# Designs tried in a protein design run: peptides against a protein of PDB entry 8BZL. Part 71

Target 1, 228 residues: chain A of PDB entry 8BZL
Amino acid sequence: SYDRAITVFSPDGHLFQVEYAQEAVKKGSTAVGVRGRDIVVLGVEKKSVAKLQDERTVRKICALDDNVCMAFAGLTADARIVINRARVECQSHRLTVEDPVTVEYITRYIASLKQRYTQSNGRRPFGISALIVGFDFDGTPRLYQTDPSGTYHAWKANAIGRGAKSVREFLEKNYTDEAIETDDLTIKLVIKALLEVVQSGGKNIELAVMRRDQSLKILNPEEIEKYV
Target 2, 242 residues: chain B of PDB entry 8BZL
Amino acid sequence: SRRYDSRTTIFSPEGRLYQVEYAMEAIGHAGTCLGILANDGVLLAAERRNIHKLLDEVFFSEKIYKLNEDMACSVAGITSDANVLTNELRLIAQRYLLQYQEPIPCEQLVTALCDIKQAYTQFGGKRPFGVSLLYIGWDKHYGFQLYQSDPSGNYGGWKATCIGNNSAAAVSMLKQDYKEGEMTLKSALALAIKVLNKTMDVSKLSAEKVEIATLTRENGKTVIRVLKQKEVEQLIKKHEEE

## One batch from the design tools (peptide; made by RFdiffusion4, then SolubleMPNN)

Design b1_p12_5_s4 (from b1_p12_5, 6 letters changed)
Fold by OpenDDE base, seed 5:
Structure b1_p12_5_s4 (fold): chain B 228 residues (1-228), chain C 242 residues (1-242), chain A 12 residues (1-12)
Amino acid sequence: as target 1 above (228 residues)
Amino acid sequence: as target 2 above (242 residues)
Amino acid sequence: SKKERYEELLYL
């Protein structure tokens, strides 16, 4: 049936639906992730919440577990499906293995889910990329990125969404051992990176910080302005 | 682009889901539905288009549906799709109650349906639902709440919003007149009438063409009430006198 | 434009 062959190879060997899903990601606002020495930081461009919309229901950064959080870019509804599946897996892992997931484990789970949707009959790819950060149980900070194809890699720093190219170029130039020497410097690096593409400064930035053995902290606008 | 707009929901070369966008266009032709959150309650106001003299005047809510004791919704779009989704909402709420022996939180019910909507945008052989919903509710976590969901499976919480015909104009009016922190249910009702009067494609607003439901708390219980025609007439009359 | 509106509504 024509409806079953959604993601197929082109004559030149491309999976067009995967490539087009990557274009969907570029329609999302920018997200950046940076791994510091003892900190992981996610920064996102706040989409201008429409007047009268509740900001609580507009989240680009979400917790997957106590030790893992994720930022995404692309289709909002697709992201919710992935997030929910990941959360269930995190809880299942705690119940069956009696330990929290590693950041790599949950990233691989998400990546495998995405990959299946590129190959299964009657399914289109997810229109999202994700930055997944957290701490392994041994206290090691981790940053992973995954795309609609189901590929994933570990990064020191990366960006996704509309302004990702500019942000990545900034990070390639400015990510040094000195730039991440302290938690505060790491946070500043993320803010500076986002300011390459975000208009109106710190008011349009959301930052999530995870430190070793600490819960996820979302910085308020006043806290962000201290770093600007 | 036309190659990607007539098939099962797939991405265009630009990363667009045309079938979802077209479902949203279909909703734009449906009757207007408004939701307004107040300090002491939340309301839905909907255009009633199917006024037939032979309709059994049993309290027929065309567009407003009670979901459980703490939630109601209004619908804009394809009627048959709306019936399916409304029934599903009731089933989800009931299953939750049976499993946990407490009412489902408002946002959780909304997200459960939104996951279904999303699935119909991702799985082959299915089309998006041609329906948007407004949800009103109360729970112990967030109090009075108003949500909007669309065919994509996306949703958001709102102080005030509109779906259906002339929704953009209605939203603009709501932005202008809604006063955060000062909105009483009485003021919200007046605002609803004001906006409907300007956005409905009718020469004159009448009580026969408007359905209004309020959700309040009385003695620690949620009360969902559909306004009587006489009450709606009084609201319209009051607006005309201003 | 309609395109821009839907982009704003569907993508985050």
Scores: peptide ipSAE 0.345, ipTM 0.717, DockQ to the pose 0.803
Fold by OpenDDE base, seed 2:
Structure b1_p12_5_s4 (fold): chain B 228 residues (1-228), chain C 242 residues (1-242), chain A 12 residues (1-12)
Amino acid sequence: as target 1 above (228 residues)
Amino acid sequence: as target 2 above (242 residues)
Amino acid sequence: SKKERYEELLYL
């Protein structure tokens, strides 16, 4: 019999394929998201790019729309599928509703997509978690996380990937109103959080910053070093 | 556990996709394919294994396929899978051209196929394609380009890379000898011969066992050329003299 | 290891 049902309940009520997809996420490099007062920041551990590889094609942070960006951890090819569908939805929303998506809307869309892949016959879960950040049309900064199950939540700060536990522990201790009082302090918080798990300091960190009514900015290594 | 390796592509308890990994292992047994990006062009060099005297001589290239006027690819892995994927690449490129009245950008063609590959790792009743591809191309956005894709649907851009048998050793050699910013097509050809000579499981490199294609720009047009056997012989001879 | 190689190739 074709095991058409890939994701099924175990006798004890577990969805093993979802849990195993979460293990796939842990194989990804660490990503961190922090919501500041008027800024959202994504930081990721740079994967060592092979000497002859084009760095342009190795991206862990991507724009979904002008007001939304995403970092992911897990299967790279799975992430591309999710990103592409999210981008299409963002554009579709602009055409049909005549407004950009809210960060919650696009997160819910991605989450719903992931959930369907946990329940549909002949499909395995996506092996990715995502941090989705951006600004709503009212200028409110948002941070959301999705996991392979399709669950999503809003966060002040969060982390995904191999070092996520350590980074979250750091953020739980250090995320305060004072620590995010300014844009620069928020960026510093992300860097400090990543340095808990990233070796060799700022050289192995990629940072993306989005401010209200501004496009996504990827910081260059020199800009990052100013915060270290 | 044998349960995760014998069925539809599913996650192992450790978060691994064994069928994808096994597909990649299958590619490791295929003939070597090299790609090298130069300032003035890009090339593919592939091991030719099917040297049968009774083959119709009309078959000039076993492993290198022209996709459109601006792109070519080489394949390592299951031949039947490769044929399907190369056909899909051609169809995608043609549909794009018809729809937009311009050639498909190189990376977009690569990603389109990679999405297909990924789907075959996620949808039930499918197995991963047992094929890796090297893509060479030119477009107005990025100029000369070299890409590699694997059974997972992952891809990357490269200055130089290798797939198939002894690919790891070849990549190591490329890393040692590739001179960034100074690579001419001529030097790239020489490097390709050097690497193939060391990585191919042959006692002596011969022109009959090597296929080479170059992609260049001439008068604002892309030119894809498969080197003649005599040209390859000259490259081998030059290498032996050095 | 083989496992580590594939992990590096497949996961980001």
Scores: peptide ipSAE 0.341, ipTM 0.716, DockQ to the pose 0.798; fails the geometry check
Fold by OpenDDE base, seed 4:
Structure b1_p12_5_s4 (fold): chain B 228 residues (1-228), chain C 242 residues (1-242), chain A 12 residues (1-12)
Amino acid sequence: as target 1 above (228 residues)
Amino acid sequence: as target 2 above (242 residues)
Amino acid sequence: SKKERYEELLYL
């Protein structure tokens, strides 16, 4: 059966395992990324952390390097593998090229990694999509998305995971130059976008903000409530 | 090449990894393992199911394994898979110690094994390990720690958790009775007995059916101790008197 | 459901 073959095209040109990996992504909680003028913002739906679980070990947003962070949706264990490989590459790049990676470079690396896992009979695709944000060395804010196929594109704004369709529809209507005129407005846009799919407001949202020439900042619940 | 496709864990049309889910389901039928984090220590409590009178009572914990001087684990699932993974944990810890002349941080050891587990869900010719683990440990970074990992290669830190048979009921009881910030090792031991008494598929809780290990710090050293049967009997007796 | 439980455990 073509659906069980990892690297075989269907007669109509489908790679079913890649498509099914895309379905795995939809099982993840929603993540949204927005590129502002001088800011990049990642917002995620907080998964209800079980009582007695250590929240430190449940992260949907992670730093890849000082200038790059990533949110993912899909298989948690798969994400960890991708994150670790990306982190190693970021450090390797700093050592060998003596500059931090560009956001596009590390995205392409991740995308290439994913693509290789779609073309090997001995490997299933990664069941994750990622939003990768950061700043290039020239201070340009960047947002990229990559999916299980290894495809990647640059975005002004995008979403992944269960509620991604609704969030994207919201962003398509509401992403304007005026809506991202300031850092605060950009953050507010992300929150409003997430509220399309997240119940109970700011308590169930995690926000990560990276401003130009600044490190990644995860907003605390009190800071988020200012924008709600 | 085609032969590997049939032996690789693949996605369903819905994006599910059925072999991973089935491995997790199998673990639900394994003996109960419980972990509780306290302020002054961490413990593992495990159900002993294979009490054969002819087993040479080598007082080795059947389900609790010392990994290094600072870490131990308990296992629920396929015994052979457990043996492979516990050996791998020991090797990883030893290689780290040799390379860095320091003990491996707890989470790093857990992560290293979880990467192996994940690989067995993604690469051809491999099946998921039919094993969940609870890890207890101490390191200078986070102090006392409790982790849980599953066949997917996912893991998490916990104040208290349970794997194996009746784990959902056990977790519910732990959620009810665990007092964050106020948990002593003594109270944790009492809680472990309470939970096991209610969740184990036994008519009467006995010391022969329960293995308990504690991890504490004494004089700046980690001490991993498997409780003697008499100590477990005393804990059970105390619980029955309450 | 079992499906929902595993989704919660395996996906973020």
Scores: peptide ipSAE 0.483, ipTM 0.810, DockQ to the pose 0.800; fails the geometry check

Design b1_p12_5_s4 (from b1_p12_5, 6 letters changed)
Fold by OpenDDE base, seed 1:
Structure b1_p12_5_s4 (fold): chain B 228 residues (1-228), chain C 242 residues (1-242), chain A 12 residues (1-12)
Amino acid sequence: as target 1 above (228 residues)
Amino acid sequence: as target 2 above (242 residues)
Amino acid sequence: SKKERYEELLYL
């Protein structure tokens, strides 16, 4: 059976465990990333928190460093491992290189970590995709995506998770220079994109905004409603 | 038979390593990459399959990687595996430079990676890399060079070769049209376009779907250049007029 | 298709 925990090639050249990990990502709620001119925005679909569940314990958006933020879709436990490794690497880089990581660097680190878990026997791939946003030290905004395979690419805008297809279709139509001309327009674009798949409007959306030379800001529901 | 499909280090009764073969099958689904050696240079031509409007065009080349000042490679196969191997190539080249204060000879870089690939076919707990590479380079020992490596860790020097989708057909075409000793970089570029036009499963070859890099020597320095889209368009246009 | 998109991303 090719459904073993070991990632091996099928006769037709497929890595089924990687493909199945990608299916695991689709079970995650939708996350969206958009790169503006001087802003990066992450938006996620909030899972309805059960009564008595602490909302603070369910974070789909996390800071990796002061200049880098990540949203993920897929297995939450897997995400925790990746996030912790990435955070350690960000700090290590600051100590050894005396500069913050570039967004590309930390993305490549995460991608390499994921790839290793696709090539080591006795390990399964990570069941997560991630959107990684931030600013390089030169002030350039960046957006990257990683998949369970360990692939990564830079994007202007992208989406991951269960509603990713619809969100991407929206972004393909609506991502223009005019649509990201201002920070506010960029935020509106993310919200509109998420509303393609998120039910109950702005109450089920979490937004993280990083502007040039500013810290990560998580918008509260009232702030989100102003853009709706 | 199914037991041999899932183990990388076990020979079949026929002496086959199925996981290596399956890795090669995976490469067969990847975009076509061509390499052609000329008298005055060497080139890589690669199919661009991932054309998405939302991609950030920050990366000059998706399939062609500069390894050092004297070498570049193109990859066919699993992208994540390719990223790991290309990074390793850069590290090997850099470590050599630091140790010997001269650039690593082309074949030595190729063999160093091939040893790693081979290890992943022989030692338990690992799968083969689903990647074939074409290497172009220049060194003082052999001049312009073209190499191919596969998941087994095997490699060879070539005058012209192809990996990825429809590679067999491409190699056949190269054998027919490659003139030994008379190949200029200009003629090699024309040949690359000719072969890609017939090998790519596209109704019409466009510059958007083709990436070409050339490696030449100018004033005692190696120059690795990725052709601009306009230059590729001109090559395609010339081919269509013939 | 979703599969095609992932295949495009998985293979160079």
Scores: peptide ipSAE 0.119, ipTM 0.750, DockQ to the pose 0.037; fails the geometry check

Design b1_p12_6_s1 (from b1_p12_6, 6 letters changed)
Fold by OpenDDE base, seed 2:
Structure b1_p12_6_s1 (fold): chain B 228 residues (1-228), chain C 242 residues (1-242), chain A 12 residues (1-12)
Amino acid sequence: as target 1 above (228 residues)
Amino acid sequence: as target 2 above (242 residues)
Amino acid sequence: SRRERYAEALFE
């Protein structure tokens, strides 16, 4: 059966559906990632949770494996698909290669998945960007970003979502070796970066920290307030 | 603009999925469905619109579906789409049971269907399902649970929520009257009647126009019960007396 | 608008 191509080149060489998917990402709340010396930190703007909604079901930061976690901006349902496939791949890799994935490997996997959806007939791009952080087996902290096009890069620090521009500008000015000298300073940098765009201070921030050989830790509001 | 709203689900220049939005709009015209989580149970209350005297078979529940021994759902939207999705839910639950010899966790069943819904928003040649669902259930992991899913494949857990006609108003009322930590099934039933009375497009609330199901635990077993018309009448009467 | 609320609900 012939499925009409959804993502096609315009006369001027643009892939409009990819560009429009990037616009979808901008509708998402802000996420920021920072690589420290021996720590990776993800911070996200909390979406206003309805009073009667269970907060447990509202997650913008998730673990892909014991050594990798991800934050996203964009379509929530799309994100779930990507997360699930990434988790399966992480487990498959452990079974077949007998080692955890590197952060780059799983990022490349996700990026490849996204790219396929920009070229496959009858499929629209994923409306999601992701920040992927973690530790390689050698203990090296990593931060990667991927977008709807399937492009990915390694970063020292980056941001995605509606406030990403302002946050990136802040990080460009304030990310120094001194600013990430300690774990606490790294966390503080993430919080300060998010405060550029998040209203009402630390109450609207979710923060996740991963240290070498440690599991993902989501900070509670009290812990976050200590850094504000 | 019509290029993005009349074809297979694609992104608009602004990054919107109009077909999903339109599906949600369609659901807004459907009958009202409520879900309320209590400490000792969870309930669904749904508007019954198809009351035809000439119907050969009067089904006890039109909008509430038993999925398995531990879960039920209510549907707002296109009936044919609802039938497909409810059947799929039953199949997923059954396959899980056969494979693992234990009931599927509530959230896993919800997410499985949500992945299907999402696929219908991303794959060509498909339209979104014009259906939102409320799920009630019990499992050993989280106990009593209430979930809502929409055509996008998005879902959330709720203490109380509403889908269908006048859902926004109903949610506002629920926010005002829902007492966290103190909600009994009895109080939840009363609240459901109160909200339906105000949100349904009827002159007077009657038992024939309302379907209510409760999910409770008795002796370590889940019990899903659809209230009898007389029971619903009593609830309405109690509300009118207050 | 109601439609805008629907749109916003899709994103996180």
Scores: peptide ipSAE 0.300, ipTM 0.692, DockQ to the pose 0.785
Fold by OpenDDE base, seed 3:
Structure b1_p12_6_s1 (fold): chain B 228 residues (1-228), chain C 242 residues (1-242), chain A 12 residues (1-12)
Amino acid sequence: as target 1 above (228 residues)
Amino acid sequence: as target 2 above (242 residues)
Amino acid sequence: SRRERYAEALFE
């Protein structure tokens, strides 16, 4: 039945539902990831929270495990499903392999999940892209991106969401070894990149920092202002 | 665009899920439901539309459902869908209790249902639930809580919010009158009546048309109480006198 | 519009 064949090839070879899911991602607020020398940083455009809404329930950056965190752009509900699956896999991996996942491993898992939803009858693609950052066992910082198609790649820096193009252009110009020489400079780079698209300065930015051998830290607004 | 709005939930060329949007539109025509978080409790207030004299069974509550000892919800949208979802909430809560020998945390119950809602937006042969819910609850982790969920499977925590008919206007009123940190259950009840009176666009609010439930803590136990009609009447009278 | 608000609410 037509209702079961959601994602199919067009005559010209396009997977329109995947492409449209990518358009859905562009409706999400901007997220940026940067890999430093001994740090990974995620920055997101802070969605305006309604006056009476609890900010605790508005999160665009989440931990997948102790050594991995993720930012997403796109459908919030879809993201929750992916996050939950990823978290379960991280725990499962610890149980079965007796080691935490590598950033690549969990990215591949997420990518495979997304890909499956592009090929399975009766399922639409996930309307999310994700930036996945963390540290491998050897202390190597990693940054990966995945999109609704299930494609993933490793990056030095990248961005997703509505302002991604502008942010990427900024990063292409400004990402240098000197720009990431220190943790603080790396954080500053992320903030500057986001400021290309975020209105009203640092108050509308959320930053997550993971340093080598340290847990994920969400910076408070005062800490962010230090870098602006 | 019509091709993407009349079939199973799929992305439009612009990346929109029209079926989810339409479900939300349908909810906009449902009776108004309010939730208000106070320091000493949380409440739900809902418009009762089906006051028919020929109804054989006087439902204790048409719009407000007890989920477990620590949580209740109010629904706006398609009644049949609401019944399915509220039943599912109860089942999820009971399964959790059975498995872990403790009550399910409020947010976890909300997210469990939201995952189901999300699934109905992603899997073929299914349509989104035409229901939004307000959840009130207490748990040891966060105390009194108020949540809202929609057909997309998205949810959020709130100090005060509204779903259903004239929800936008109600939310605006709540924003104006809600006093953060100073809200008592008594003041919350008064606020609920005030907002409902304006939202329902009636000259005089009738107690018969309003359902109110409060969730409080007494002696270390959660107490969920649906206000009696006389109590609601007193609240309305008090409002009229002010 | 109300519909636009619904659409925006779906995304983060």
Scores: peptide ipSAE 0.381, ipTM 0.768, DockQ to the pose 0.779
Fold by OpenDDE base, seed 5:
Structure b1_p12_6_s1 (fold): chain B 228 residues (1-228), chain C 242 residues (1-242), chain A 12 residues (1-12)
Amino acid sequence: as target 1 above (228 residues)
Amino acid sequence: as target 2 above (242 residues)
Amino acid sequence: SRRERYAEALFE
């Protein structure tokens, strides 16, 4: 059976392990990314944390470097591997090139890593998609998306995970220059997009914003409620 | 026996590499890419399938990649594999430039990548790349050139060729309409539109669904240009009026 | 067949 083997082609040209990895992504909570004029915003659906679970240990949004952040959907353990490698590469780039990575560069790195795991014996694809946001050194905001296959593209806005389809549909309708005219409007757009799939409003949303020349800021629940 | 279907580097009793064949099958489902060599230039025309409103405007070409100042390629097949291979092409070209202080000859670049492709069909623990490429370029040795490579690592030079969906039909059409020695870039563009119109699985050809790049020489320099949507629209309109 | 064409192409 081709579906239980290493990542090989089926007779009809399918890579089933990659397709199944895509299904793993769909099991993940929804993440959304939006590029504004001078801001990038990541929003994620919060999973219910067990009463005794430390909330600090559940992070779906992480910094790769001072100028780059990532949200993911899919297997958390797989994400850790990708994040760690990406962080190392960001630091390595700073040391060797003496500049921070561009968002495209680190995206390509991650994409290449994922691709290799689709073509190496004894390895399965990563079960994660990622939204990678940040600022290039020239101050340009960027948003990229990667999937388990290693494909990546630049986006104005995108979503991954369980509710990605609905969120994308919303964004396709509502993403306009007017909707991202200000930082606040951009944040509002992300919240509204997530509310298409998230129940119980702002309490179940985590938002991170990165403004030009600023570090990643995770909004507290009170700040989120101001937008809703 | 299906035993040979799941191993990338093993011959069947009949001497077949099924994984390579399956990779080629995957490419057959990819968007159509055409290459046409003219006397005064060479072009790539590719089907654009991924049209999303939320894509960043920086994304100008889905399937056509500039490799260096003298070469470009188009890809049919798995996008992630294509990205890896196009990156390798760029690296190979740059390494050559650094080493020899001159641009890599077109065929040498193609061959270098083909060796990599071949390795992924022969060495254990690898699967073939699910990608075919068309290469366009200019060098001082052979002038304008068009090459095609497939997952096996095989390649060939072409006057005109096609990869991806309905490639066989496209090649047949190209054979019928290609005029050797008399092909201008203008006529090549018209031919590309004609062939795409018939081979693409669309009711009507539109500029948004077609990417075209031309490679020409101007004042002793290679110029690689991706046609603007308006230019493509004009080509389509001209075809419809004919 | 399409597959046969692929097979032949591998040896060219």
Scores: peptide ipSAE 0.244, ipTM 0.606, DockQ to the pose 0.188

Design b1_p12_6_s1 (from b1_p12_6, 6 letters changed)
Fold by OpenDDE base, seed 1:
Structure b1_p12_6_s1 (fold): chain B 228 residues (1-228), chain C 242 residues (1-242), chain A 12 residues (1-12)
Amino acid sequence: as target 1 above (228 residues)
Amino acid sequence: as target 2 above (242 residues)
Amino acid sequence: SRRERYAEALFE
């Protein structure tokens, strides 16, 4: 079989473990990212939290550094590994280069990490895709996506997870200069995009916003409802 | 036995390295990339398959990478593997420059990467890179050059060649139309369009689906230029009129 | 197929 723990080529030239990892991503809840003019926004489908569960322990959006945050879809445990490695690299970069990472830099780092896990014996691919957003030190907003294969690209807007197809279709139709003319419009665009796949409206959405020269802000449910 | 399919370092009873073959199979599904050597330059022409409306990066070149001032390459195969290898090529070239205070000769850069590729076929715990590369370059030793390398670590110099989807058919066409000693860059560009038009699985060849880079020498300096979409359109139009 | 689409995404 060619779908064992080690990632090898099939006779037809496929890396099945990578493909299966991509399927694992599809099992994850939906995340969307949008780059505005002076804002980056991440939105995620919020999982239901059990009554006795601490909401703090359920995070789909995390900060990698002061200027970079990430949303993921797929295996939570895998994500934790990637996040930790990325955070360490961000700090290391600050110490060594004396500047924060660019969003591209940290994306490339994560992508390289993922790629190595597709080519190392005894390792399986990471079962996660990530949307990485933030600001470069020059104030340029950025959005990147990476997948289990280690590929990455810069996007104006994109989505990952189980509802990604529908969300992307929405974004392809609705992402215009007019739609991102203001910060509020950009946020609305993200919410509307998520509502294509998320049930029960704003109650099941988590939003993170990063504006130029501002820290990451997680919107509370009341703030989200204002945009619905 | 399936055992021989799963390990790169194990020869089959027939002496085959199946994982290398399978890597090559993977490359066969990748977009077509052509290289043509001319008397006054060398070019790469590559198929663009990933055109997404929401992409932020206007990739002037998705598949063609500048390696240094005198060399560029195109890739066919797994994108993530390609990124790793192209980065390595750049690092090798820079290290050489720092060490010798001269640009690395083209063939030496190709060989250095091929050694890495070969290692991934011989040492346990690794899979082959699912990538073939075309290299174009200029150096003072051999002038304009075109090389091809594959997952095995094998490489060769070429006057014209093709990797990726329908590469065999493309190579056959190149053999028929390539005239040694008479190939100008202009004629090479025309030939590239001709071959791509026949080998790409598209209804109609368009400039958005093709990227072309040329490497020339001007005033003692190497110039690597990616053709503008309008220029590619003109080439396609000229071909259609013939 | 879904798998084929993912596989295609792997390649340049």
Scores: peptide ipSAE 0.067, ipTM 0.537, DockQ to the pose 0.035; fails the geometry check

